Peptides against a protein of PDB entry 5EG6. Designs and how they scored, part 8

Target 1, 151 residues: chain A of PDB entry 5EG6
Amino acid sequence: RLRSQTVSTRYLHVEGGNFHASSQQWGAFYIHLLDDDESEGEEFTVRDGYIHYGQTVKLVCSVTGMALPRLIIRKVDKQTALLDADDPVSQLHKCAFYLKDTERMYLCLSQERIIQFQATPCPKEQNKEMINDGASWTIISTDKAEYTFYE

## One batch from the design tools (peptide; aimed at target 1 D48 A67)

Design b1_p11_6_s2 (made by RFdiffusion4, then SolubleMPNN; from b1_p11_6, 5 letters changed)
Fold by OpenDDE base, seed 5:
Structure b1_p11_6_s2 (fold): chain B 151 residues (1-151), chain A 11 residues (1-11)
Amino acid sequence: as target 1 above (151 residues)
Amino acid sequence: SKTLKAPVVHL
């Protein structure tokens, strides 16, 4: 199970004040649980407890301290993000990061760049949105605050 | 709970 802690994910890292991607590099981030009603801002309040799918989180670069906008972490089933899953986040499964308050925009890796990818509604299953492989992320827990992993 | 401060990078 995942809680507010330091995590590492492939590709995503911060350089020169911007988020970048590297196929051979894992960046270290703090993942923080927020209240669902927490507003967007430079200051935010972190909640304790295990992170569940569907909850609002902040990703903060462990090196630079820079953060992405509020995200909703969602469970991934093949090429789809699940909208109603609420079980604890598992490191054994890929996840998707929905940019909160957008029209189905997800954090996505494309050709060594971090972009927003707009998911397509699943016509047969209203509780799913279709995403691509670049919008599916693997995260691992790490005890090192300042950690960079190279493959 | 803890209050943190982090500059936001928008995509």
Scores: peptide ipSAE 0.397, ipTM 0.906, DockQ to the pose 0.948
OpenDDE base, seeds 1, 2, 3, 4: peptide ipSAE 0.393, 0.394, 0.372, 0.362; ipTM 0.906, 0.905, 0.898, 0.896

Design b1_p11_6_s3 (made by RFdiffusion4, then SolubleMPNN; from b1_p11_6, 6 letters changed)
Fold by OpenDDE base, seed 2:
Structure b1_p11_6_s3 (fold): chain B 151 residues (1-151), chain A 11 residues (1-11)
Amino acid sequence: as target 1 above (151 residues)
Amino acid sequence: SYKVKAKVVHL
């Protein structure tokens, strides 16, 4: 009998110069909105406005300044990432971080490691991609004074 | 300008 392994609560965190999934510590990240045509780089232009699904963002560690590559934040429905959702990002919904300009690669955790997971096309739904559970994330604002998610 | 400062959690 096969046992389904569940992933415990993990937090995106930077330690020792690397991103990892910590069970104990959480990192505070700035989620910067970028223009869709913004190029990859350490320096980028931040766009004003509320973040919507489908938009390009940069996650920057508030402590170390380390950043992930450009990501497209996508809405998650169960085990699928929605490709066409464009409503405001909500703390009430799971999201996935698509690595921009990749073949369906998503930010994913594997135990303590942060990896890229390749989503598979949804056979009957063109607007969805099947993701690993480890590619589902919840964004929680650390300071409501800085940003209010759509409710 | 508004910027999001958040934790990213897998539940």
Scores: peptide ipSAE 0.610, ipTM 0.910, DockQ to the pose 0.087
OpenDDE base, seeds 1, 3, 4, 5: peptide ipSAE 0.599, 0.607, 0.592, 0.442; ipTM 0.912, 0.912, 0.908, 0.919

Design b1_p11_6_s4 (made by RFdiffusion4, then SolubleMPNN; from b1_p11_6, 4 letters changed; failed a check: a repeat of another design)
Amino acid sequence: MRKLKAKVVHL

Design b1_p11_7 (made by RFdiffusion4; failed a check: the pose's geometry)
Pose (drawn by RFdiffusion4):
Structure b1_p11_7 (pose): chain A 148 residues (1-2, 6-151), chain P 11 residues (1-11)
Amino acid sequence: RLTVSTRYLHVEGGNFHASSQQWGAFYIHLLDDDESEGEEFTVRDGYIHYGQTVKLVCSVTGMALPRLIIRKVDKQTALLDADDPVSQLHKCAFYLKDTERMYLCLSQERIIQFQATPCPKEQNKEMINDGASWTIISTDKAEYTFYE
Amino acid sequence: LPHHHLVMLFN
């Protein structure tokens, strides 16, 4: 959110995009700190904490973003030292692991990476673009099937 | 322990 500005992470046409019309449900998988990038990867059980490495996988298309470090957001900054459990409707930032402070970011409908600004005296913090702050919430679905 | 979570992300 930048209420009219609200966009959702979604996959269509073979790309991740920030949609104003539809939202995707993504599996969030915990990965070990030393797992490497690839189409194949190992996931682990547990509750998701800030600072941990995660893979987001579209439940519909199966496509995934690169490894991300989920980080807590305070106003406009990513807190690199935060390690408490990720909770419902928390603001989050996703750092693309092994990049020069590149975060998952939207530019209108486009999903891009955007470099964070290091903070002056508070070096456990990085300033992030408004499009790099994401609210997270667990999802569910009900299905009914009938025929005449 | 949970294997995964289904999540919606929005900005």

Design b1_p11_7_s1 (made by RFdiffusion4, then SolubleMPNN; from b1_p11_7, 6 letters changed; failed a check: the pose's geometry)
Amino acid sequence: LPKYYLVGLYT

Design b1_p11_7_s2 (made by RFdiffusion4, then SolubleMPNN; from b1_p11_7, 5 letters changed; failed a check: the pose's geometry)
Amino acid sequence: LPKYYLVGLFT

Design b1_p11_8 (made by RFdiffusion4; failed a check: the pose's geometry)
Pose (drawn by RFdiffusion4):
Structure b1_p11_8 (pose): chain A 148 residues (1-2, 6-151), chain P 11 residues (1-11)
Amino acid sequence: RLTVSTRYLHVEGGNFHASSQQWGAFYIHLLDDDESEGEEFTVRDGYIHYGQTVKLVCSVTGMALPRLIIRKVDKQTALLDADDPVSQLHKCAFYLKDTERMYLCLSQERIIQFQATPCPKEQNKEMINDGASWTIISTDKAEYTFYE
Amino acid sequence: LPHHHLVMLYN
């Protein structure tokens, strides 16, 4: 959110995009700190904490973003030292692991990576673009099937 | 313990 500005992470046409019309449900998988990038990867059980490495996988298309470090957001900054459990409707940032402070970011409908600004005296913090702040919430679905 | 979570992300 930048209420009219609200966009959702979604996958269509073979790309991740920020949609104003539809939202995707993504599996969020915990990965060990030393797992490497690839189409094949190992996931672990447990509750998701800030600072941990995760994979987001589209439940519909199966496509995934690169490994991300989920980080807590305070106003406009990513807190690199935060390690408490990720909770419903928390603001989050996703750092693309092994990059120069590149975060998952939207530019209108487009999903891009955007570099964070290091903070002056508070070096456990990085300033992030407004499009790099994401609200997280668990999802569910009900299905009914009938025929005449 | 949970294996995964289904999540919605929005900005």

Design b1_p11_8_s1 (made by RFdiffusion4, then SolubleMPNN; from b1_p11_8, 5 letters changed; failed a check: the pose's geometry)
Amino acid sequence: LPKYYLVRLYT

Design b1_p11_8_s2 (made by RFdiffusion4, then SolubleMPNN; from b1_p11_8, 5 letters changed; failed a check: the pose's geometry)
Amino acid sequence: LPKYYLVGLYT

Design b1_p11_8_s3 (made by RFdiffusion4, then SolubleMPNN; from b1_p11_8, 5 letters changed; failed a check: the pose's geometry)
Amino acid sequence: LPKFYLVGLYT

## One batch from the design tools (peptide; aimed at target 1 E42 P69 Q116)

Design b1_p12_1 (made by RFdiffusion4)
Pose (drawn by RFdiffusion4):
Structure b1_p12_1 (pose): chain A 148 residues (1-2, 6-151), chain P 12 residues (1-12)
Amino acid sequence: RLTVSTRYLHVEGGNFHASSQQWGAFYIHLLDDDESEGEEFTVRDGYIHYGQTVKLVCSVTGMALPRLIIRKVDKQTALLDADDPVSQLHKCAFYLKDTERMYLCLSQERIIQFQATPCPKEQNKEMINDGASWTIISTDKAEYTFYE
Amino acid sequence: VHAPVWVPPVAD
């Protein structure tokens, strides 16, 4: 959110995008700190904590973003030292692992990576673009099937 | 787990 500004992470046309009309449901998988990038990867059980490495996989298309470090957001900053459990409707940032402070970010409908600004005296913090702050929530679905 | 990896472009 930048209420009219609200966009959702979604996959269509073979790309991740920030949609104003539809939202995707993504599996969030914990990965070990030393797992490497690839189309094949190992996931682990447990509750998601800030600072941990995760893979987001579209439940519909199966496509995934690169490895991300989920980080807590305070106003406009990513807190690199935060390690408590990720909770419902928390504001989060996703650092693309092994990049120069590049975060998952929207530019209107587009999904891009955007570099964070290091903080002056508080070096456990990085300033992030407004499009790099994401609210997380668990999802569910009900299905009914009938025929005449 | 197998998944095609999509990589976002770098901002201009």

Design b1_p12_1_s1 (made by RFdiffusion4, then SolubleMPNN; from b1_p12_1, 6 letters changed)
Fold by OpenDDE base, seed 2:
Structure b1_p12_1_s1 (fold): chain B 151 residues (1-151), chain A 12 residues (1-12)
Amino acid sequence: as target 1 above (151 residues)
Amino acid sequence: MKAKVVHPPVAE
């Protein structure tokens, strides 16, 4: 299970005071669980516990201390983000980071840039949004934590 | 916790 801890993800790192993409580098980040009602700002309160899909998180660069805006971590099924998944986050499959309080904007890798990509509503499934592959992320815990496999 | 917030650009 994933909890507030240090994680690594490919294609995301901080350089020159900005978030950048790199196919050859993994960035180290703290992923922090926030309350659903936590406001955006430079100051935030971190919660303890295991992170579930649908919850609000903060990604903070372990080196620079810079953070992305509040994100909702969502489960990914192929090219779709699931809106209603609420089970514990699994490191075994990809996730998407919805920028909270946006119109379907997701953290996305485009070429060598980190951008916001607007997902498209899924015509037949209201609980899904269509994303591109660049909006699918793999995170790996770098901390000693409980690992659970879900079948 | 305190952290400077960086907003990624919106896709063109």
Scores: peptide ipSAE 0.574, ipTM 0.936, DockQ to the pose 0.933
OpenDDE base, seeds 1, 3, 4, 5: peptide ipSAE 0.411, 0.536, 0.559, 0.542; ipTM 0.810, 0.929, 0.934, 0.931

Design b1_p12_1_s2 (made by RFdiffusion4, then SolubleMPNN; from b1_p12_1, 6 letters changed)
Fold by OpenDDE base, seed 3:
Structure b1_p12_1_s2 (fold): chain B 151 residues (1-151), chain A 12 residues (1-12)
Amino acid sequence: as target 1 above (151 residues)
Amino acid sequence: MKAKVLYPPVAE
């Protein structure tokens, strides 16, 4: 299970005012759980507890201290982001980061840069949005974590 | 917590 803690993913760093990621390196950053009604800003209140899909989080670079805008962490299922999943975040699954209050914009890795990628709605499945591989992320906790397996 | 916010660019 994932909670507010230090985690690792493809190395994120700030260069030229933008977040960059290296597929060959892993960097650490903080993931913080926020209230759903938390407003955007430089100051925010961190909640305790396990993070569930659908909840609002903040990603803070452990190196620079810079943060991304508020994100909603969503479960990924084969190139799609699930809009209604609310189970605890599993480190065994890939996830997507929806930029809160945007029109289907997700964090995406493109040529070592972090960009916003607009997902495409699924006509046949209203609870899913189509994303690309770059918008699918793997999170590894740097702290001790408990794993729950779902069938 | 306090952290300055960076907005990633939108894909072209």
Scores: peptide ipSAE 0.496, ipTM 0.924, DockQ to the pose 0.864
OpenDDE base, seeds 1, 2, 4, 5: peptide ipSAE 0.496, 0.490, 0.478, 0.493; ipTM 0.923, 0.921, 0.919, 0.922

Design b1_p12_1_s3 (made by RFdiffusion4, then SolubleMPNN; from b1_p12_1, 6 letters changed)
Fold by OpenDDE base, seed 4:
Parts: sequence; structure tokens; C-alpha cells
Structure b1_p12_1_s3 (fold): chain B 151 residues (1-151), chain A 12 residues (1-12)
Amino acid sequence: as target 1 above (151 residues)
Amino acid sequence: MKAKVVYPPVAE
């Protein structure tokens, strides 16, 4: 299970005070679990425990100490983000990062840029939002653990 | 904990 810890993800790094994409290296980040009622700010309180889908997290660059805004980590099913999944986050599955308090904005890789991508509602599945492939992320714990990686 | 917040741009 995933908890507040150091993780690695592809195509995400900080350069020049901004988040950018890198196709040739993994970025090192610390993922922090927050309370659902935690306000946005440069100062935040970290919560202990295992991370579940639907919870609020902070991604902090291990090198620069810069962070993305509050994110809700969501489970991905094919090319959709699940809105009501609440099981523990699995490193074996891709995830999506919804920017909290936005109109369906997700962290997305577009070419060499990190952007906010607006998801489209699913007409017949109200518990899902359609995202593109760039909004699906793979995170790997840097802690010693058993896992299987699929490209 | 303190960390400077960076907002990615909205897709054009």
C-alpha cells in the first residue's frame, strides 16, 4: 500500500521554478497525505496513514522542494478517472491527479509541458470522467517493496 | 511542512 513517502514518476520534474516534462528520466517526489479539509497554501499539515483513492495529496519535488497544488488522487480505468473509488492506492495501477476545487482539471503531460487538462463527463457513467493518456500517471515507491512494472 | 506552490498552465 502507498503511504506518505518518496515516489518516482516519469515525465515530471522541476526546472527553472516550473514543472516540466522529461521523457528520459524519472522525477523524485514526496507524496503527502492531507486531510480532506486542508486549505491550499505553502504551509500544510501532513497526515499519517495509507493513501486511498479520493484522498487529497501533495506532490513535493525532492530536489527543489516545490509543490503542485492540492490534488485528489483518483483511480484510472482505461481512459477514465473514477470519481467514487476509495480503495487503497496500488502502485500496479495508473492514477490520475485531479486538481482540487477545479472544473474537472487534471494534471496532464502534453509534449514537453505539464498542464491542466479538462476531463469530459461520461454520458452514461456519472461516476467516471474521460481523460487522455497524458493524464494517466504511474508512480513507483522508492522504498523497498515488491511490485511488478508494466510499460 | 512548507513548499512553494506551482500551478501548471491550463491547456490551450
Scores: peptide ipSAE 0.616, ipTM 0.941, DockQ to the pose 0.929
OpenDDE base, seeds 1, 2, 3, 5: peptide ipSAE 0.614, 0.606, 0.599, 0.582; ipTM 0.941, 0.940, 0.939, 0.937

Design b1_p12_2 (made by RFdiffusion4)
Pose (drawn by RFdiffusion4):
Structure b1_p12_2 (pose): chain A 148 residues (1-2, 6-151), chain P 12 residues (1-12)
Amino acid sequence: RLTVSTRYLHVEGGNFHASSQQWGAFYIHLLDDDESEGEEFTVRDGYIHYGQTVKLVCSVTGMALPRLIIRKVDKQTALLDADDPVSQLHKCAFYLKDTERMYLCLSQERIIQFQATPCPKEQNKEMINDGASWTIISTDKAEYTFYE
Amino acid sequence: MHAPVWVPPPAP
C-alpha cells in the first residue's frame, strides 16, 4: 500500500507482477542459511522468523522468486537484526540474497529489485523504497463442485 | 523441490 494504491503479488503471463485486480497465494518455504540458488532446492519445516532465508513459490503456476531474506519493517526501514516469528498482517521486506542491498519492489504493476539506502549511525537498518514494503497474511480456500 | 526461477530486473 502506497487504499486506492493497494497492489498484490501475482503471477501472470509468465511473470511476477503487482496486480490491482488479482492476488496470488504463495507457498513460503524456509531454507537453510547455506542452501544455494537453483531451480531445485531443499526446504525445511518450522515457523518463519525474520532473518531467515525463504523461497516464495506460486501455488498456481509453480514459479518462484530467487532466495529471499524476510526482514521486519519499521516505518520505512528494514531491521536486519530482527529474528522474531513472522506474524499475520506484519509489514515485511524481502532482501534478495547475495545482492548489494537489493529488495523485492514494485514500480506500479512491475516487480523489480531496488537498492536499499544504508542508515547513518544505525547500521543494522537499511532504508527501503515504499514499493519494497509488503504486508503478509496466510490464505485459505473453499471449493464446491456440482453438476446438473 | 523444483520450481522455475523468475528474477526481477534491477531498477533503471

Design b1_p12_2_s1 (made by RFdiffusion4, then SolubleMPNN; from b1_p12_2, 4 letters changed)
Fold by OpenDDE base, seed 2:
Structure b1_p12_2_s1 (fold): chain B 151 residues (1-151), chain A 12 residues (1-12)
Amino acid sequence: as target 1 above (151 residues)
Amino acid sequence: MKAKVLVPPRAP
């Protein structure tokens, strides 16, 4: 399971003051657990503990210190984001990052750019939202990451 | 903690 303030990597980096994605480059990010009622802003309070799906997190670039908006980390099942999963986050699973307080907007990789992608409600399953592959992410912990294997 | 927030653009 993933602990708050874990240093994680993806094909993300900051260039020119913006978040970019690249298959050839990566950046290290701190993933910070926030309270569910934490407001958006440049200042935020970090909670300690193990991150669960459904919780609010902040991704902060370890190099630049820049952050994405508040995100809700959600479990992914194939092409759907699960809205009700609340078990500990596992590096073995793909995850999606819902931009909090948006209408189904998810962090998405599209043509090496980081964008917001609007998920579609799942017609038959109210606890799922349909996302594209670009909105499915894998968290990889670095050597500095504090994590435990969750089976 | 303090961090500048970058908002990704919406999909075209």
Scores: peptide ipSAE 0.465, ipTM 0.919, DockQ to the pose 0.921
OpenDDE base, seeds 1, 3, 4, 5: peptide ipSAE 0.462, 0.447, 0.445, 0.426; ipTM 0.918, 0.916, 0.914, 0.909

Design b1_p12_2_s2 (made by RFdiffusion4, then SolubleMPNN; from b1_p12_2, 5 letters changed)
Fold by OpenDDE base, seed 2:
Structure b1_p12_2_s2 (fold): chain B 151 residues (1-151), chain A 12 residues (1-12)
Amino acid sequence: as target 1 above (151 residues)
Amino acid sequence: MKAKVLYPEPAP
C-alpha cells in the first residue's frame, strides 16, 4: 500500500520553474493525500493514511517545492482509466492522474513535454475512460519504511 | 503545506 510519501516517476521533473520530461531523468515527488473537498490553492492540508484509487492527491517536487494541480489518482486497466476503482494504490499497477475539475484531462507524457491529455469516454463502459500510454504512470516509492506491499 | 501550482499545457 502507498501512503503519503516521497515517490519517483520516470520522465517527470521540474526544471526552470516548469515541469519537463526526460527519458534520462527520474523526478522525485511527494505524493500527498488530500481530502475530497479540499480546494485548489497553494495552501493545502495533507491527510495521513493509505492512498486509494479515486482519492485526491498533490504531487510536489521534492527539490523545488512546486506542485501540480489537484489530481485524482486512478487505476489503469489496459488502455483505460477506471473511474470507480477505490482499492489501495499498488506499485504493481500503473496509474493515471486525472486533473480535478477538468473535462477528462489527464497528466500525460508527450515526447519531452508534460501535457494534459483528454481521455475519450468509453461508449459501452461508463466507468472507464480511454487513455494513451503517455497518460499511464509508474510510481516507485522512495520511502521503504512507509510502503507495504499490497497483494 | 504550501506549494506553488504549475499547470501543464493542454494537448495541441
Scores: peptide ipSAE 0.422, ipTM 0.908, DockQ to the pose 0.899
OpenDDE base, seeds 1, 3, 4, 5: peptide ipSAE 0.411, 0.389, 0.374, 0.419; ipTM 0.906, 0.901, 0.889, 0.907

Design b1_p12_2_s3 (made by RFdiffusion4, then SolubleMPNN; from b1_p12_2, 5 letters changed)
Fold by OpenDDE base, seed 2:
Structure b1_p12_2_s3 (fold): chain B 151 residues (1-151), chain A 12 residues (1-12)
Amino acid sequence: as target 1 above (151 residues)
Amino acid sequence: MKAKVVYPEPAP
């Protein structure tokens, strides 16, 4: 189970005041749980507790202190983001980061760039959105004190 | 907490 803590993710990096892709490095970030009604801004309130899929989070670069906009962390199944998954986030699963309050925009790796990729509705399954592989992320907890393994 | 917000660019 993942809590508000430091995490590491491949490819996501901050350089020159911008997020970009780096195949050479794992970026170190704080992942913070926010309230569902937390507004966007440079100031935000962090919640305690285990992070579940579907919840709102902030990713803050541990080095620069720069953050992405509010994200909803979603469970990934192959090439789809699950819209209704609400179980605790697990390192065993890839995740997707939906940019909150957008039209299906997800954080995506494209070549050396970090971009917003628009997911496509899944025609047969309303609880899924089709994403590309670049929108699937692997996160690793870097703070064992705030991590509990969850199968 | 405070953090400068950076928006990723739209897909080309």
Scores: peptide ipSAE 0.608, ipTM 0.938, DockQ to the pose 0.899
OpenDDE base, seeds 1, 3, 4, 5: peptide ipSAE 0.589, 0.585, 0.598, 0.602; ipTM 0.935, 0.933, 0.936, 0.937

Design b1_p12_2_s4 (made by RFdiffusion4, then SolubleMPNN; from b1_p12_2, 5 letters changed)
Fold by OpenDDE base, seed 2:
Structure b1_p12_2_s4 (fold): chain B 151 residues (1-151), chain A 12 residues (1-12)
Amino acid sequence: as target 1 above (151 residues)
Amino acid sequence: MKAKVLIPEPAP
């Protein structure tokens, strides 16, 4: 299970005070659980606990302290983001980061840049949105604390 | 916690 802790994600790192993407580099970040009603801003309150899909999180660079906007972490099934998944986040499979309060915008890697990719509704499945591979992320905990594998 | 927020650019 994933909790508020230090994690690394593929491609994402900070260089020159900005977020950059590289297939050869991993960035270290704090992933912080927020309350669902937490507002956007430079100041935010971190919650303790295990992170579940559908919850709001903040990714903060461990080096620079810079953060991305509030994200909703969503479960990924192939090339779709699941809108209604609420089980504990698993580090064993990909996830997607929905930019909260946007029109289906997801954190995406494109041409070595971090961009917002707009997902399209799944035609026959209301609980899914179609994303591209660049919007699928892998999270690996770098915390020394033991975590429980979720099956 | 306090952190400067960077907003990713939209897809081209």
Scores: peptide ipSAE 0.352, ipTM 0.882, DockQ to the pose 0.905
OpenDDE base, seeds 1, 3, 4, 5: peptide ipSAE 0.346, 0.336, 0.332, 0.333; ipTM 0.881, 0.879, 0.876, 0.879

Design b1_p12_3 (made by RFdiffusion4)
Pose (drawn by RFdiffusion4):
Structure b1_p12_3 (pose): chain A 148 residues (1-2, 6-151), chain P 12 residues (1-12)
Amino acid sequence: RLTVSTRYLHVEGGNFHASSQQWGAFYIHLLDDDESEGEEFTVRDGYIHYGQTVKLVCSVTGMALPRLIIRKVDKQTALLDADDPVSQLHKCAFYLKDTERMYLCLSQERIIQFQATPCPKEQNKEMINDGASWTIISTDKAEYTFYE
Amino acid sequence: SSGDVPSYMAKW
């Protein structure tokens, strides 16, 4: 959110995008700190904590973003030292692992990476673009099937 | 700085 500004992470046309009309449901998988990038990867059980490495995989298309470090957001900053459990409707940032402070970010409908600004005296913090702050929530679905 | 974010078919 930048209420009219609300966009959702979604996959269509073979790309991740920030949609104003539809939202995707993504599996969030915990990965070990030393797992490497690839089309094949190992996931682990447990509750998601800030600072941990995760993979987001579209439940519909199966496509995934690169490895991300989920980080807690305070106003406009990513807190790199935060390690508590990720909770419903928390604001989060996703750092693209092994990049120069590049975060998952929207530019209107586009999904891009955007470099964070290091903080002056508080070096456990990085300033992030408004499009790099994401609210997380668990999802569910009900299905009914009938025929005449 | 900014750039594209790649994606691929996930297997785990």

Design b1_p12_3_s1 (made by RFdiffusion4, then SolubleMPNN; from b1_p12_3, 6 letters changed)
Fold by OpenDDE base, seed 2:
Structure b1_p12_3_s1 (fold): chain B 151 residues (1-151), chain A 12 residues (1-12)
Amino acid sequence: as target 1 above (151 residues)
Amino acid sequence: MSGEVPTFKAKF
C-alpha cells in the first residue's frame, strides 16, 4: 500500500529548479494525497490515508520544494492507463500520472527530459488510454532525501 | 503531442 510519504522513482530528478531525467541521480519526492476538488496552486491541503488509483496527488521534491502539477495516479495494464481503477496503489505495480484537467496528458520520460505526453484513446476499451513506456513509472518508498545509483 | 511540464513551488 502507498500512503502520503516520501518516495523515489528512477529517472526523475530536480536540478536548478527543473525536472529532468537521470539514470544515476535519484531525487526523493513527497507524494501528497489531495482532495479531488483541490484547485491548482502552490498551496494545497494534504490528506492522510492510503492512496488509491484515480485519486489526485502532488509530487513535491523533498529538497527544493518544487512541485509538479496536480496528478491523477492511474493503474497501468501493459501499455495502457486504466481510467476506472480505484484500488489502493501498490508499489508492485507500475503507475501513470495523468496531468489533471488536460486532454490525456501524462508525465513522461523522453531521453533525458521529463515531458507531458498525450495518450491515445483506446478504441475498443473506453476505460483505457494507450501510453508509452516512458509514461509508466515505478515508485518505491524511501526515507532518503536523495541518493545516487551507480550502474 | 508532447510538451514541457509546468512546475510550482509548493507551500504548506
Scores: peptide ipSAE 0.294, ipTM 0.837, DockQ to the pose 0.916
OpenDDE base, seeds 1, 3, 4, 5: peptide ipSAE 0.184, 0.248, 0.245, 0.238; ipTM 0.774, 0.812, 0.820, 0.807

Design b1_p12_3_s2 (made by RFdiffusion4, then SolubleMPNN; from b1_p12_3, 6 letters changed)
Fold by OpenDDE base, seed 2:
Structure b1_p12_3_s2 (fold): chain B 151 residues (1-151), chain A 12 residues (1-12)
Amino acid sequence: as target 1 above (151 residues)
Amino acid sequence: MSGEVPTFLAKF
């Protein structure tokens, strides 16, 4: 019988000017809502309101101010990203971050690296794209960060 | 809400 290995929890973090995943350190990120037609850049106009799936967002590190490129936050169902979901983003539910204006590239964890993973079209469902587990993220508010999550 | 509360992105 093969020994099973438990996967440790990892968090998005900024270290040395780079985004990475850490088991011990986490970054607090502001999620800023943008207009759908907002251009890429260091300066951007932030919209108010609740973030919905399908909307364009900017993730900005609260400490360093570093930001990822514009992302579309998408709802996740198992190993698929939903392209047409538009309900409010739910914390503690899996989501995916599509890099806007790319060919199905998603923010992905590979080992401790943050990479872009190319999703594949779902042959049977045009409203879904197949992603790997590394491209699924869970959003946790900082006000709840002191709570212990049991796996 | 947008920009209101910082969040963590976690992988479990």
Scores: peptide ipSAE 0.366, ipTM 0.866, DockQ to the pose 0.042
OpenDDE base, seeds 1, 3, 4, 5: peptide ipSAE 0.218, 0.346, 0.344, 0.340; ipTM 0.811, 0.857, 0.860, 0.849

Design b1_p12_3_s3 (made by RFdiffusion4, then SolubleMPNN; from b1_p12_3, 4 letters changed)
Fold by OpenDDE base, seed 2:
Structure b1_p12_3_s3 (fold): chain B 151 residues (1-151), chain A 12 residues (1-12)
Amino acid sequence: as target 1 above (151 residues)
Amino acid sequence: SSGEVPTYKAKF
């Protein structure tokens, strides 16, 4: 189970004050749990506890302090993001980062760029949105003390 | 559709 802590993910990196993709570098980030009603801004209140899918998080570069917009971390099933999953986040699962308060925009890797990419509604399943592989992320915990194994 | 991602300077 994941909680507010330092994490690493491949391809996501900050350089020159901008987020970009690097195949050789793993960016180090703080993942912070926020309240669902937390407003967007440079200042935000961090919550303690285990992070569950569906919750609002902030990714902050541990080096530069640069942050992405508020994200909802969602569970990934193949090429779909699950909208109703609420179990604890696990490193065993890929995740997607929905940009909160957007029309199905997800954090996405495209070539050497980090972009927001619009997911497509799943016609047959209202609880899923179709994403591409670039919108599927793997998070590695860098804080052993704050991570508990969870299948 | 796709686009750039806004960024912020986090303050605590």
Scores: peptide ipSAE 0.355, ipTM 0.853, DockQ to the pose 0.907
OpenDDE base, seeds 1, 3, 4, 5: peptide ipSAE 0.323, 0.315, 0.350, 0.338; ipTM 0.837, 0.842, 0.852, 0.847; seed 5 fails the geometry check

